# Ledger of designs, part 21: peptides against a protein of PDB entry 5HB3

Target 1, 150 residues: chain A of PDB entry 5HB3
Amino acid sequence: RQMQDRCMSEYNQRIRNAPEGSIDPFRMACYKIIGRCDLSNRSLDGLQTDVNDWIWLQFNLARETDRSLELAGESYGLAELQASIREIGLKHFPKTAAEDTNGSFGMFFYLQILAGMFEQAIAYLYPFSYVDAVHFAIALTYYGLLRPVD

## One batch from the design tools (peptide; made by RFdiffusion4, then SolubleMPNN)

Design b1_p11_3_s1 (from b1_p11_3, 4 letters changed)
Fold by OpenDDE base, seed 3:
Structure b1_p11_3_s1 (fold): chain B 150 residues (1-150), chain A 11 residues (1-11)
Amino acid sequence: as target 1 above (150 residues)
Amino acid sequence: MFPVPATPPVL
């Protein structure tokens, strides 16, 4: 708590009061990660980031805490991460193999697997790559991670 | 205001 409060104070002070062009984006990233600062903006501002950096940040910010102990604005767990991945999938990834021009379906499948959205991941992959979807389904079922419909 | 989730950079 005390370290988080200090990180939040320093983060907010720098965002508001730092001279233009004086903000060190790596220092701000450290406050965001360590202090869980500004969970409303889950990006690393002023850094060149890819999808892997983005998803890594989401998992680092996500916490399974007792919801009774969190302020309603500070709750970010696996469920909120999974909701974000679903929303991104609907906006930025192909829904059918006919819409896929660049092979981006594989990245959305990967994001769903990382988030433990196994049934959705297999269902999504199946029309794009039947063979791969079957192989992943067999493996996930073997480890009890996929719930086959009886 | 729902915080705008930072959309990953459009690949």
Scores: peptide ipSAE 0.009, ipTM 0.376, DockQ to the pose 0.055
Fold by OpenDDE base, seed 5:
Structure b1_p11_3_s1 (fold): chain B 150 residues (1-150), chain A 11 residues (1-11)
Amino acid sequence: as target 1 above (150 residues)
Amino acid sequence: MFPVPATPPVL
């Protein structure tokens, strides 16, 4: 708590009062990660990040807290992350093998697996790679992570 | 072999 409050105070002070061009983006990233500052903006502003950096940040910011203890605007858990991945999938990833020009379907499958969206991940992979979808389905079922509908 | 995209999509 005390460290988080200090990070939040420093973060907010810098955003509001720092001279233009004086903000160190790495320092701001440290406050965002450690302090969970500015959960409305879940990016690392002023840094070049890839999809792995993005998803790593999302999981670091996500917390399963008692919703009674968080301010209603600061709740970011696994459910909100899964919703974000679903929205990204609808906007930025191919829906069919005919739309896949760059083999990007694999990245969306990977994001769904990381988020525990196993049924959606298998359903998505199936039209792109039947064999791989079946192998992942068998493995996920073996570990009790996939719930086949009877 | 699962195609790992050589360039991740910029999200």
Scores: peptide ipSAE 0.010, ipTM 0.493, DockQ to the pose 0.111
Fold by OpenDDE base, seed 2:
Structure b1_p11_3_s1 (fold): chain B 150 residues (1-150), chain A 11 residues (1-11)
Amino acid sequence: as target 1 above (150 residues)
Amino acid sequence: MFPVPATPPVL
């Protein structure tokens, strides 16, 4: 609590009062991560990031908290992360094997697996790589993570 | 071998 409150205070003070171009983006990233600052903007502004950096940040910011105790607009848990992954999937990833030019379907499958979207991940992978989808389905079923629809 | 894209998509 006390550390988060300090990070939030410093973060907000710097955003509002720092001279233009004087903000260290790495310092701001540290406050964002440690303090969970500005959950409305879940990016590392002014840094070159990849998909792995992005998804790592999302999981670090996500918390299962009592929504009644969070400030309005500061709730970010697994459900909101899964919603974000679904939205990204619709915008940035191939829907069919014919649309896949670079093998990017594998990254979307990976993001769904990380988010516990196992049924959706297998259903998505199946038309791109049948063999891999079956292997992952077997493994996920063995661990009780995949719930087959009867 | 599971295909990993050589370049991650820009999100």
Scores: peptide ipSAE 0.010, ipTM 0.485, DockQ to the pose 0.108
Fold by OpenDDE base, seed 1:
Structure b1_p11_3_s1 (fold): chain B 150 residues (1-150), chain A 11 residues (1-11)
Amino acid sequence: as target 1 above (150 residues)
Amino acid sequence: MFPVPATPPVL
């Protein structure tokens, strides 16, 4: 709590009052990660980030908290992360093997697996790579992570 | 824009 409050205070003070071009983006990233600052903007502003950096940040920001204790709009848990991944999938990833020009289906499958969206991940992978989808389904079922439809 | 890498991660 005290560390989070300090990070939030420093983050907000710098965003509002720092002279233009004086903001160290790495320092702001540290406050964002440690303090969970500005959950409305789940990016590292002023840094070059890839998909791995993005998903890593999402998991670092995501917390299962008592929603009754959070201010309206500051809740970000696994459900909101999974919703973000679904939305990204609909906008930025191929829906069919015919739309896949660069093999990007594998990245969207990976994001769904990381988020525990196992049924959706297998269902998505199946039309792109049947063999891989079956192997992952077997493994996920063996570990009790995939719920077979009875 | 979500930076989709040009190459899928080699799993």
Scores: peptide ipSAE 0.008, ipTM 0.462, DockQ to the pose 0.207

Design b1_p11_3_s2 (from b1_p11_3, 6 letters changed)
Fold by OpenDDE base, seed 1:
Structure b1_p11_3_s2 (fold): chain B 150 residues (1-150), chain A 11 residues (1-11)
Amino acid sequence: as target 1 above (150 residues)
Amino acid sequence: MWPVPSSPPVL
């Protein structure tokens, strides 16, 4: 708690009062990660980030906390992460094999697997790579992560 | 060989 409160205070003070061009983006990133500051904006402003950096940040910010203890609008858990992945999938990834010019379907499959969206991941992969979808389905079922509908 | 996307989507 005390460390989080200090990070939040420093983060908010810098965002409001720092002269233009004086903000160290790496320092702000540290406050955001450690303090879970500004969960409405889950990006690292002023840094060049890729999909791996983005998903890593999402998992670092996500917490299963008692929602009764969180400030209204500052809840970010697995459910909100999964919702974000669904929205990103709809906007930025191919829906069909005919739309996939760059092989980006594999990245969206990977994001869904990381988020525990196993049924959705297999369903998505199936039209792009049948063989891989079947192999992953077998493995996920073996580990009890995929629930076959009887 | 898994297709590696040539450019990650900017998220």
Scores: peptide ipSAE 0.011, ipTM 0.483, DockQ to the pose 0.108
Fold by OpenDDE base, seed 2:
Order: structure tokens, then C-alpha cells, then sequence
Structure b1_p11_3_s2 (fold): chain B 150 residues (1-150), chain A 11 residues (1-11)
């Protein structure tokens, strides 16, 4: 609590009062990660990041908290992360094998698996790689993670 | 019957 409050205070003070070009993006990233600062903006501004950095940050910021204790707009859990992955999937990833020119379907499948979206991940992978989808479905079912709808 | 692990992996 005390460390989080301090990180939030320092983060907000720097965003509001720092001279232009004086903000160290790595320092701001540390406050964002440790303090869970500014959950409305779940990016590392001023840093070159890839999809792995992005998804790592999302999981680092996500917490299952009592929604009654969080201020409006400060809640970010697994459900909100899954919603974000779904939205990114619709915008940035192929929907069919015919649209996939770069093999990026595998990255979206990976993001869904990380987020526990197992049924959606298998359903998505199936038209791109039938064999892999079946193997993952068997494995996920074996571990009780896949719940086929009857 | 495949041996199903008695507990799912704790995620």
C-alpha cells in the first residue's frame, strides 16, 4: 500500500509537472509496473515495445480484486485483459487462413492461451492448423482446462 | 482410462 501510493504520487507529479523532454520513460515504466499507475493507459509510453512486452505488462497489471474496493476505472483483472485480447484479435490478426500472409495467426492463438481463452483459442487455430488445434485440444482437455460445450 | 491428474495445474 504505502509503496503503491508513493509510486502513484511520483508518477502523477512527473506527468503533470516535468518539463517537456525531461521524463525518463524507464523510470515512468517502473512506476507504472510497481505502482499499477494509470490503468486506463496500459502501455509503456516512450519505449519501443513488442507484443511480448505488451502482454507481459497486461498480466503484470492485471489483479483479481474486489470490484467494490476499486475506484471506477481502476479495475483491471483477467476479464478486462481477455476483452483487450479479443479486441486486438479483431483489429490486428487474420480471421481466416486466406488472410494470413505472415503466419501471425500463431501469435493470436498464443495470446488467447495465455489469457485462459482456451475454447476460443482452439476454435481460432482449427482453420489455420487442424493438427495443432487437435493436439492442443487433447492436452487442454487432459488438464481439465478445455470445457467442450455439449 | 487416461490418468487424469487429480488436481488441475494451479494457474
Amino acid sequence: as target 1 above (150 residues)
Amino acid sequence: MWPVPSSPPVL
Scores: peptide ipSAE 0.008, ipTM 0.400, DockQ to the pose 0.029
Fold by OpenDDE base, seed 5:
Structure b1_p11_3_s2 (fold): chain B 150 residues (1-150), chain A 11 residues (1-11)
Amino acid sequence: as target 1 above (150 residues)
Amino acid sequence: MWPVPSSPPVL
């Protein structure tokens, strides 16, 4: 708690009072990660980040806390992360093999697997790579992670 | 081998 409160105080003070161009983006990233500061903006502003950095940040910010202890609007858990991945999938990833110009379907499959969206991941992969979808489905079923509809 | 996208989608 004390560390989080200090991170939040320093983060807010810097955003409000730092001269333009004087903000160290790496220092702000440290406050965001350690202090869970500004959960409304789940990006690392002023840093060049890839999809792996983005998804890593989402998991670091996500917490399953007792909702009774979080202020309204500060709740960010696995469900909100999964919702974000679903929205990103609808906007930025191919829906069919005919739309896939750059092979990006594999990245969206990967994001869904990381988020535990196993049924959706297999269903998505199936039209792009039947063989791989079947192999992943077998493995996920073996580990009890995939719930086949009876 | 899955095609590695040449650039990750900018999310």
Scores: peptide ipSAE 0.011, ipTM 0.487, DockQ to the pose 0.110
Fold by OpenDDE base, seed 4:
Structure b1_p11_3_s2 (fold): chain B 150 residues (1-150), chain A 11 residues (1-11)
Amino acid sequence: as target 1 above (150 residues)
Amino acid sequence: MWPVPSSPPVL
């Protein structure tokens, strides 16, 4: 709590009062990560990031907390992350093999797996790569992560 | 190796 409150105070103070161009983006990233500051903006502003950096940040910010302890609008857990991944899938990833011009289906599959969306991930992968979908389904079933429909 | 987008998805 005390460290989070300090990070949030410093973060907010810098955003409001720092001279233009004086903000160290790495310092702001540290406050965002440690303090969970500004959960409305789940990006690292002023940093060059890829999809791996983005998903890493999402999991770092996500918390399963008692909702009674979170301020209204500060709730970001696995459910909200999974919802974000679904929305990303609808907007930015191919829905069919015919739409896949760059092979980006694999990244969306990967994001779903990381988020524990196993059934959706396998269902998505199946029309793009049958063989891979079957292999992942076997592995996920072996670990009790996939719920086969009986 | 599956291709990876160069930028994060924009929400």
Scores: peptide ipSAE 0.009, ipTM 0.494, DockQ to the pose 0.168

Design b1_p11_3_s3 (from b1_p11_3, 4 letters changed)
Fold by OpenDDE base, seed 4:
Structure b1_p11_3_s3 (fold): chain B 150 residues (1-150), chain A 11 residues (1-11)
Amino acid sequence: as target 1 above (150 residues)
Amino acid sequence: MFPVPAKPPVL
C-alpha cells in the first residue's frame, strides 16, 4: 500500500509538473507497473514495445478486486482483459485465412489462450490450422478447460 | 514461436 501510494503520487506529480522532454519513460513505466497508475491508459508511453510486452503489462495490471470498492476508472480484471483481447482480435488480426498475410493468426490464438478464452481460441484457430486446433482441443478437453456450447 | 505483428496491438 505505502509503496503503491508513493508510486501513484510520483507518477501524477511527474505527469503534471515535469518539463517537456524530461520524463524518463522507464521510470514512468516502473511507476505504472508497481503502482497500477492510470489504468485507463494501459500502455508504456515513450517505449518501443511488442505484443509480448503488451500482454505482460495487461496481466500485471489486471486484478480481481471488489468492484464495489473501485472507482469506475480503476476496475481492471480478467473480464476487462478478455474484452480487450476480443476487441484487439476484431481490429488487428485476420478473420479468415485469406486475410492472413504474415501468419499473425497464431499470435491472436496465443493471446486468447493466455486469457483463458479457450472455446473462442479453438474456434478461431480451426479455419487456419485444423490439425493444431484439434490437438489443442484434445488437450484442453483432457484438462476440463474446453466447454461444449449447449 | 508464433509470428509477432510488427506493431503492438492498440485498443
Scores: peptide ipSAE 0.066, ipTM 0.736, DockQ to the pose 0.168
Fold by OpenDDE base, seed 2:
Structure b1_p11_3_s3 (fold): chain B 150 residues (1-150), chain A 11 residues (1-11)
Amino acid sequence: as target 1 above (150 residues)
Amino acid sequence: MFPVPAKPPVL
């Protein structure tokens, strides 16, 4: 708690008072990760990041908290992450095999699996690679993670 | 390894 509060204080002070161009983006990233500062902005500004960096950050920031104890706009859990992944899928990933020019469907499948969106992940993968979708469905069912609709 | 989109997904 004390360390988190200190990180949040330092983060907010630097964002407000630091001269332009004087902010170390790596230092700010450390405060964001450790302090969960500014959960409305779930990016690492001023850093070159890829999809792996992005998803890693999302899971590090996500916490299951009692929603009754959180201030409005500071809640970020698994449900909010899943909503974000769904929105990313609509904007940045192919919806059909005909739209797939670079094989990026696999990354979106992977993001859904990481977020526990198993049924949606399998349904998405099936038109791109039915063999892989069936294999993943069998495995997920075996571990009780996929719930077939009767 | 899954192919990575050329642009990071930014929401």
Scores: peptide ipSAE 0.061, ipTM 0.736, DockQ to the pose 0.170
Fold by OpenDDE base, seed 3:
Structure b1_p11_3_s3 (fold): chain B 150 residues (1-150), chain A 11 residues (1-11)
Amino acid sequence: as target 1 above (150 residues)
Amino acid sequence: MFPVPAKPPVL
């Protein structure tokens, strides 16, 4: 708690009061990651990041903590991450094989697998790559991760 | 390897 409060104080002071161009983005990233500061903004400002950096950050910020111990508005767990991935899928990824112009469907499949959204991931992949979807479904079923509909 | 978007996903 004391370390988190210090991180939040330093983070907020720098965002509000630091002269333009004087903010060290790596130091701000450390406060974001270690202190879980400002969970409403789950990005690393001033850093060049890719999708792997983004998803890594989401998992590092996600916590299955007792909601009773979290400050109001700072709850971010696996369920909230999964909801974010669903929204990203609807906005930024092809819904059908006919909409796929750049093969980006594979990235959305990957994000769903990482988030444990196995049934949705297989259902999504199936119209794009039948063979791959079947192979993943067999493996996931073998490990008891996929719930086949009886 | 799956294609990586040039920009991170934005909500």
Scores: peptide ipSAE 0.067, ipTM 0.741, DockQ to the pose 0.169
Fold by OpenDDE base, seed 1:
Structure b1_p11_3_s3 (fold): chain B 150 residues (1-150), chain A 11 residues (1-11)
Amino acid sequence: as target 1 above (150 residues)
Amino acid sequence: MFPVPAKPPVL
């Protein structure tokens, strides 16, 4: 708690008071990760990040907290992450095999798997790669992560 | 903002 409070204080102080160009983006990233600062902005400003960096950050920021203890708008858990992945899928990934020009379907499948969206992930993958979808479905079922509809 | 990759990641 004390470390998080200190990180949040330093983050807020720097965002508000630091001269332009004086902010070390790596230092700010450390405060953001450790302190979970400004959960409305789930990005690392001033850093070049890829999808792996993005998803890693989302999981590090996501926490199941008692919503009654959070300030309005600061709740970020698994449900909010899953909602973000759904939104990203709708905006940035192919919906059908005919729309897939670059093989990006695999990345969206991967994001859904990481977020525990197993049924949606299999349903999404199936029209792109039947064989892979079946193999993943078998594995997920074996581990009790996919519930077959009886 | 979600960083949409220009190429799919090499799995």
Scores: peptide ipSAE 0.126, ipTM 0.739, DockQ to the pose 0.177

Design b1_p11_3_s4 (from b1_p11_3, 6 letters changed)
Fold by OpenDDE base, seed 5:
Structure b1_p11_3_s4 (fold): chain B 150 residues (1-150), chain A 11 residues (1-11)
Amino acid sequence: as target 1 above (150 residues)
Amino acid sequence: MFPIPSSPPVL
């Protein structure tokens, strides 16, 4: 708590009062990660990030807290992350093999797997790569992570 | 190897 409050104070002070061009984006990233500052903006502003940096940040910001202890606007857990991945999938990833010009289906499958969206991930992969979908389904079932409908 | 997009999907 005390460290989080200090990070939040420093973060807010810098965002409001820092001269233009004086903000160190790496320092701001540290406050965001350690202090969970500004959960409304789950990006690292002023940094060049890839999809791995983005998804890593999402998991670092996500917390399963007692909802009674967080302000209603600061709740970001696995459910909200899964919702975000679903929305990204609908907007930015191919729905069919015919729409996939760049092989980007694999990245969306990967994001769903990381988020524990196993049934959705297999269902998505199936029309793109039948063989891979079956292999992943077998493995996920073996580990009790996939719930096949009987 | 799944192609890794060079940029995250712009959320």
Scores: peptide ipSAE 0.011, ipTM 0.547, DockQ to the pose 0.172
Fold by OpenDDE base, seed 4:
Structure b1_p11_3_s4 (fold): chain B 150 residues (1-150), chain A 11 residues (1-11)
Amino acid sequence: as target 1 above (150 residues)
Amino acid sequence: MFPIPSSPPVL
C-alpha cells in the first residue's frame, strides 16, 4: 500500500508538473507497473513496445480484487483482460487461413491461451492448424483445462 | 515460434 501510494503520487505529480520533454518514459513505466497507475491507459507511453510487452503489461496490471473496494474505472482483472483480447482478436487478427499472410493467427492463439480462454483458443486454431489444435486440445483436456462444448 | 507483431494492437 505505502509503495503503491508513493508511486501513484509521483506518477501524477510528473504527469502534471514535468516540463515538456523532461519525462523519462522508463521511469514512468516503472511507476505504472509497480504502482498500478492509470489503469485507464494500459500502455507504456513513449516506449516502443510489441505484443509481448503489451500482454506482459496487461497481466502485471490485472488483479482480482474485491470490486467493492475499487473505484469505478479502476477495476481491471482477468475478465476485463479477456474482453480486451477478444476485441483485439476481432480487429487485428485473421478470421480465416485465407486472411493470414504472415502467420499472425499463432499470436492470437497464444494470447487466448495466456488469458485462459482455452475453448476459444482451440476453436480459433482449428481452421488454421488442425494438427496443432488437436495436440493442444489433448494437453488441455489432460490438465482439466478444456471444457468441450457439446 | 509464432510470428510476433512489431507493434501492440491499437485498441
Scores: peptide ipSAE 0.010, ipTM 0.539, DockQ to the pose 0.165
Fold by OpenDDE base, seed 3:
Structure b1_p11_3_s4 (fold): chain B 150 residues (1-150), chain A 11 residues (1-11)
Amino acid sequence: as target 1 above (150 residues)
Amino acid sequence: MFPIPSSPPVL
């Protein structure tokens, strides 16, 4: 708690009061990650990041805490991460094999697998790569991670 | 081979 409060104080002070161009983006990233600062903005501002950096940050910020102990608006767990992945999928990834011009479907499948969205991931992959979808479905079923419809 | 996008989507 004391370290988190210090990180939040320093983070907020720097965002509000730092002279233009004086903000060290790596220091701000450290406060965001360690202190879980500003969970409304789950990006690393001023850094060049890719989708792997983004998803890594999401998992580092996500916590399964007792919701009774979290302040309203500071809850970010696996459910909120899964919701974010669904929204990103609807906006930024192909819905059909005919819309996919660059093979980006694989990245969305990967994000769903990382988030434990196994049924949705297999259902999504199936029209793009039948063989891969079947192989993943067999493996996930074998480990009891996929719930086949009876 | 599973396609790895050459450029990540801009999120």
Scores: peptide ipSAE 0.012, ipTM 0.526, DockQ to the pose 0.130
Fold by OpenDDE base, seed 2:
Structure b1_p11_3_s4 (fold): chain B 150 residues (1-150), chain A 11 residues (1-11)
Amino acid sequence: as target 1 above (150 residues)
Amino acid sequence: MFPIPSSPPVL
């Protein structure tokens, strides 16, 4: 708590009062991660990041907390992360094998798996790679992570 | 072999 409160204070003070161009983006990233600062903006501003950096940040910021104790707009758990992945999937990833020019379907499948969206992940992968979808479905079922529809 | 994208999507 005390460290988080300090990170939040420093983060907010720097955003408001730092001279233009004086903000160290790495320092701000540290405050964001450690303090869970500004959960409305779940990006690392001023840094070159890839999809792996992005998803790593999302999981580091996500917490299962009592929603009754969180301030409105500061809740970010697994459900909100899954919603974000779904939205990104709609905007940035192919819907059909004919739309996939670079094999990016595999990345979206991976993001869904990380988020525990197992049924959606298998359903998505199936038209792109039947064999891989079946292998993952078998494995996920074996571990009790995939619920077959009766 | 599971296809890994040559470049990550820009999000």
Scores: peptide ipSAE 0.012, ipTM 0.513, DockQ to the pose 0.107

Design b1_p11_4_s1 (from b1_p11_4, 5 letters changed)
Fold by OpenDDE base, seed 5:
Structure b1_p11_4_s1 (fold): chain B 150 residues (1-150), chain A 11 residues (1-11)
Amino acid sequence: as target 1 above (150 residues)
Amino acid sequence: KLDELMKKINS
C-alpha cells in the first residue's frame, strides 16, 4: 500500500508538473502497470503499441475481486474489458462480409476469444467463415466453453 | 489512442 501510494503521488506530480515532452513514457508505463496509477486511462501514451500490447495491458490492469488493496476508484474487471471489446467491435470492425474490405474480422474474433466471449465470437465469425466457425464451435464445445445458444 | 490502433489493424 505504501508503495502504491508513493507511485500514485509521483505519477500525479509528473503528469501535472513535468514540462511537456520531458516525461519518460516507459517510467509512466511502470507507474501504471505496477503502481496501478490512473487506471481511468488504460493506454500507454508515447509508446508504439499494437493490438497484443493493448490486450495484454487490459488483462494486467483488470481485477475480478474487489478485495484488493486497490483504491475504489481504480477498479477494472473482466466485465469492463468485455464491454470495451464489444464497443471496439461496433466501431472499428466489419459487421457483415459485405463490409469487410481488409479481412479484419479475424482480429475481432481473436479479441473476443481472448476475453472469453466464446458464444459471441462464434456468432460473429459464422457469416465470414462458416467452416471456421463450425470448427471452433466444435472445439469450444468439446472443452465445455461454449454454451448452447437460444 | 485506441482509434489509431484500430486504424492500423484495419489498414
Scores: peptide ipSAE 0.051, ipTM 0.762, DockQ to the pose 0.790; fails the geometry check
Fold by OpenDDE base, seed 3:
Structure b1_p11_4_s1 (fold): chain B 150 residues (1-150), chain A 11 residues (1-11)
Amino acid sequence: as target 1 above (150 residues)
Amino acid sequence: KLDELMKKINS
């Protein structure tokens, strides 16, 4: 508790009072990840980040906490992450093979697999790559991760 | 913020 309170105090002080360009972005990242400061903002400012950095951060911030102890507004778990990935898919990734200009469908498939959205991932991949979708479906079914549609 | 990140990734 004392460490978290100190982290929160330092985080807030730096955001409000630090001159522009004087904030160490790596230190701010430590406050975010270790201190869980400002969890409503799940991004790292001042760092060059890619999609892998983003998804890594989301998984580190997500907690399987019993709903009973977390204030409803600060709970971020797997379900919220899955919802975020779904939203990203709707906004930024092709929905059909005809819309695919850059081959970015594979990245969205990857994000869905990481988040455990197996049925949705296979359904998404199928129109882009039939062969790959079938291979992944067989493998996921073998390990009991994909439920066959009755 | 996520939108800004995704814009940077896609650019």
Scores: peptide ipSAE 0.053, ipTM 0.767, DockQ to the pose 0.358
Fold by OpenDDE base, seed 4:
Structure b1_p11_4_s1 (fold): chain B 150 residues (1-150), chain A 11 residues (1-11)
Amino acid sequence: as target 1 above (150 residues)
Amino acid sequence: KLDELMKKINS
């Protein structure tokens, strides 16, 4: 608790009092990850990040919401991450093979798999690569990870 | 949340 409180204090102090451009983005990232400061902002400003960095951050910040009615701030868990990935998919990834100019469909498939969105991932991949979709479907079925939609 | 990154990927 003391470490977390200290991280929050330092984070808030730096955001408020540091001259513009003087904030070490890596240090701020440490406060966010370790101290869980400002979880409403799940991005690392001032850092060059890729999709792997982003998804790693999301998983580190996501926690199982204790169903305790505690008025705790916006709970960010797996469900919220999955919702975010869906939104990202709708906005930024090709919906059909005809829309795919850069082969980015594989990245969205990858994100869905990481987030446990197996059925949606297979359904998405199928029109882009039938063979790959079938192979993944077989593997996921073998491990009991594909569920029928209720 | 990945607007900038995804724009770069799709560019």
Scores: peptide ipSAE 0.050, ipTM 0.763, DockQ to the pose 0.647
Fold by OpenDDE base, seed 2:
Structure b1_p11_4_s1 (fold): chain B 150 residues (1-150), chain A 11 residues (1-11)
Amino acid sequence: as target 1 above (150 residues)
Amino acid sequence: KLDELMKKINS
């Protein structure tokens, strides 16, 4: 608790008082990840990141919250991450094979799998690659992760 | 920032 409070204090002080361009983005990332500072901003400013960096950050910041805290608007768990991935899919990824120009459907499939959206991931992949969708469905079913009847 | 990342993937 004392360390977290110190991280929050330093984070807030730097955001408010540091000269422009003087903030070390790696230090700010440490405050966010370790200190859980400013969880409403789930990005790493000033760093060159990719999708893997983004998804790694989301999982590190996600916590199981008590249902009572879900009402407070500060809860970020798996459900919120899944919602974010769904929104990303709707905005930035092809919905049909006809819309796929760059083969980016595989990345969205990957993000859904990482987030535990197994049924949705298989359903999404199916029109792009029938064979791959069937293979993944078999594997997920074998591990008890896919519930095709639900 | 996420939008920028996704634009790069689709580029």
Scores: peptide ipSAE 0.049, ipTM 0.759, DockQ to the pose 0.881; fails the geometry check

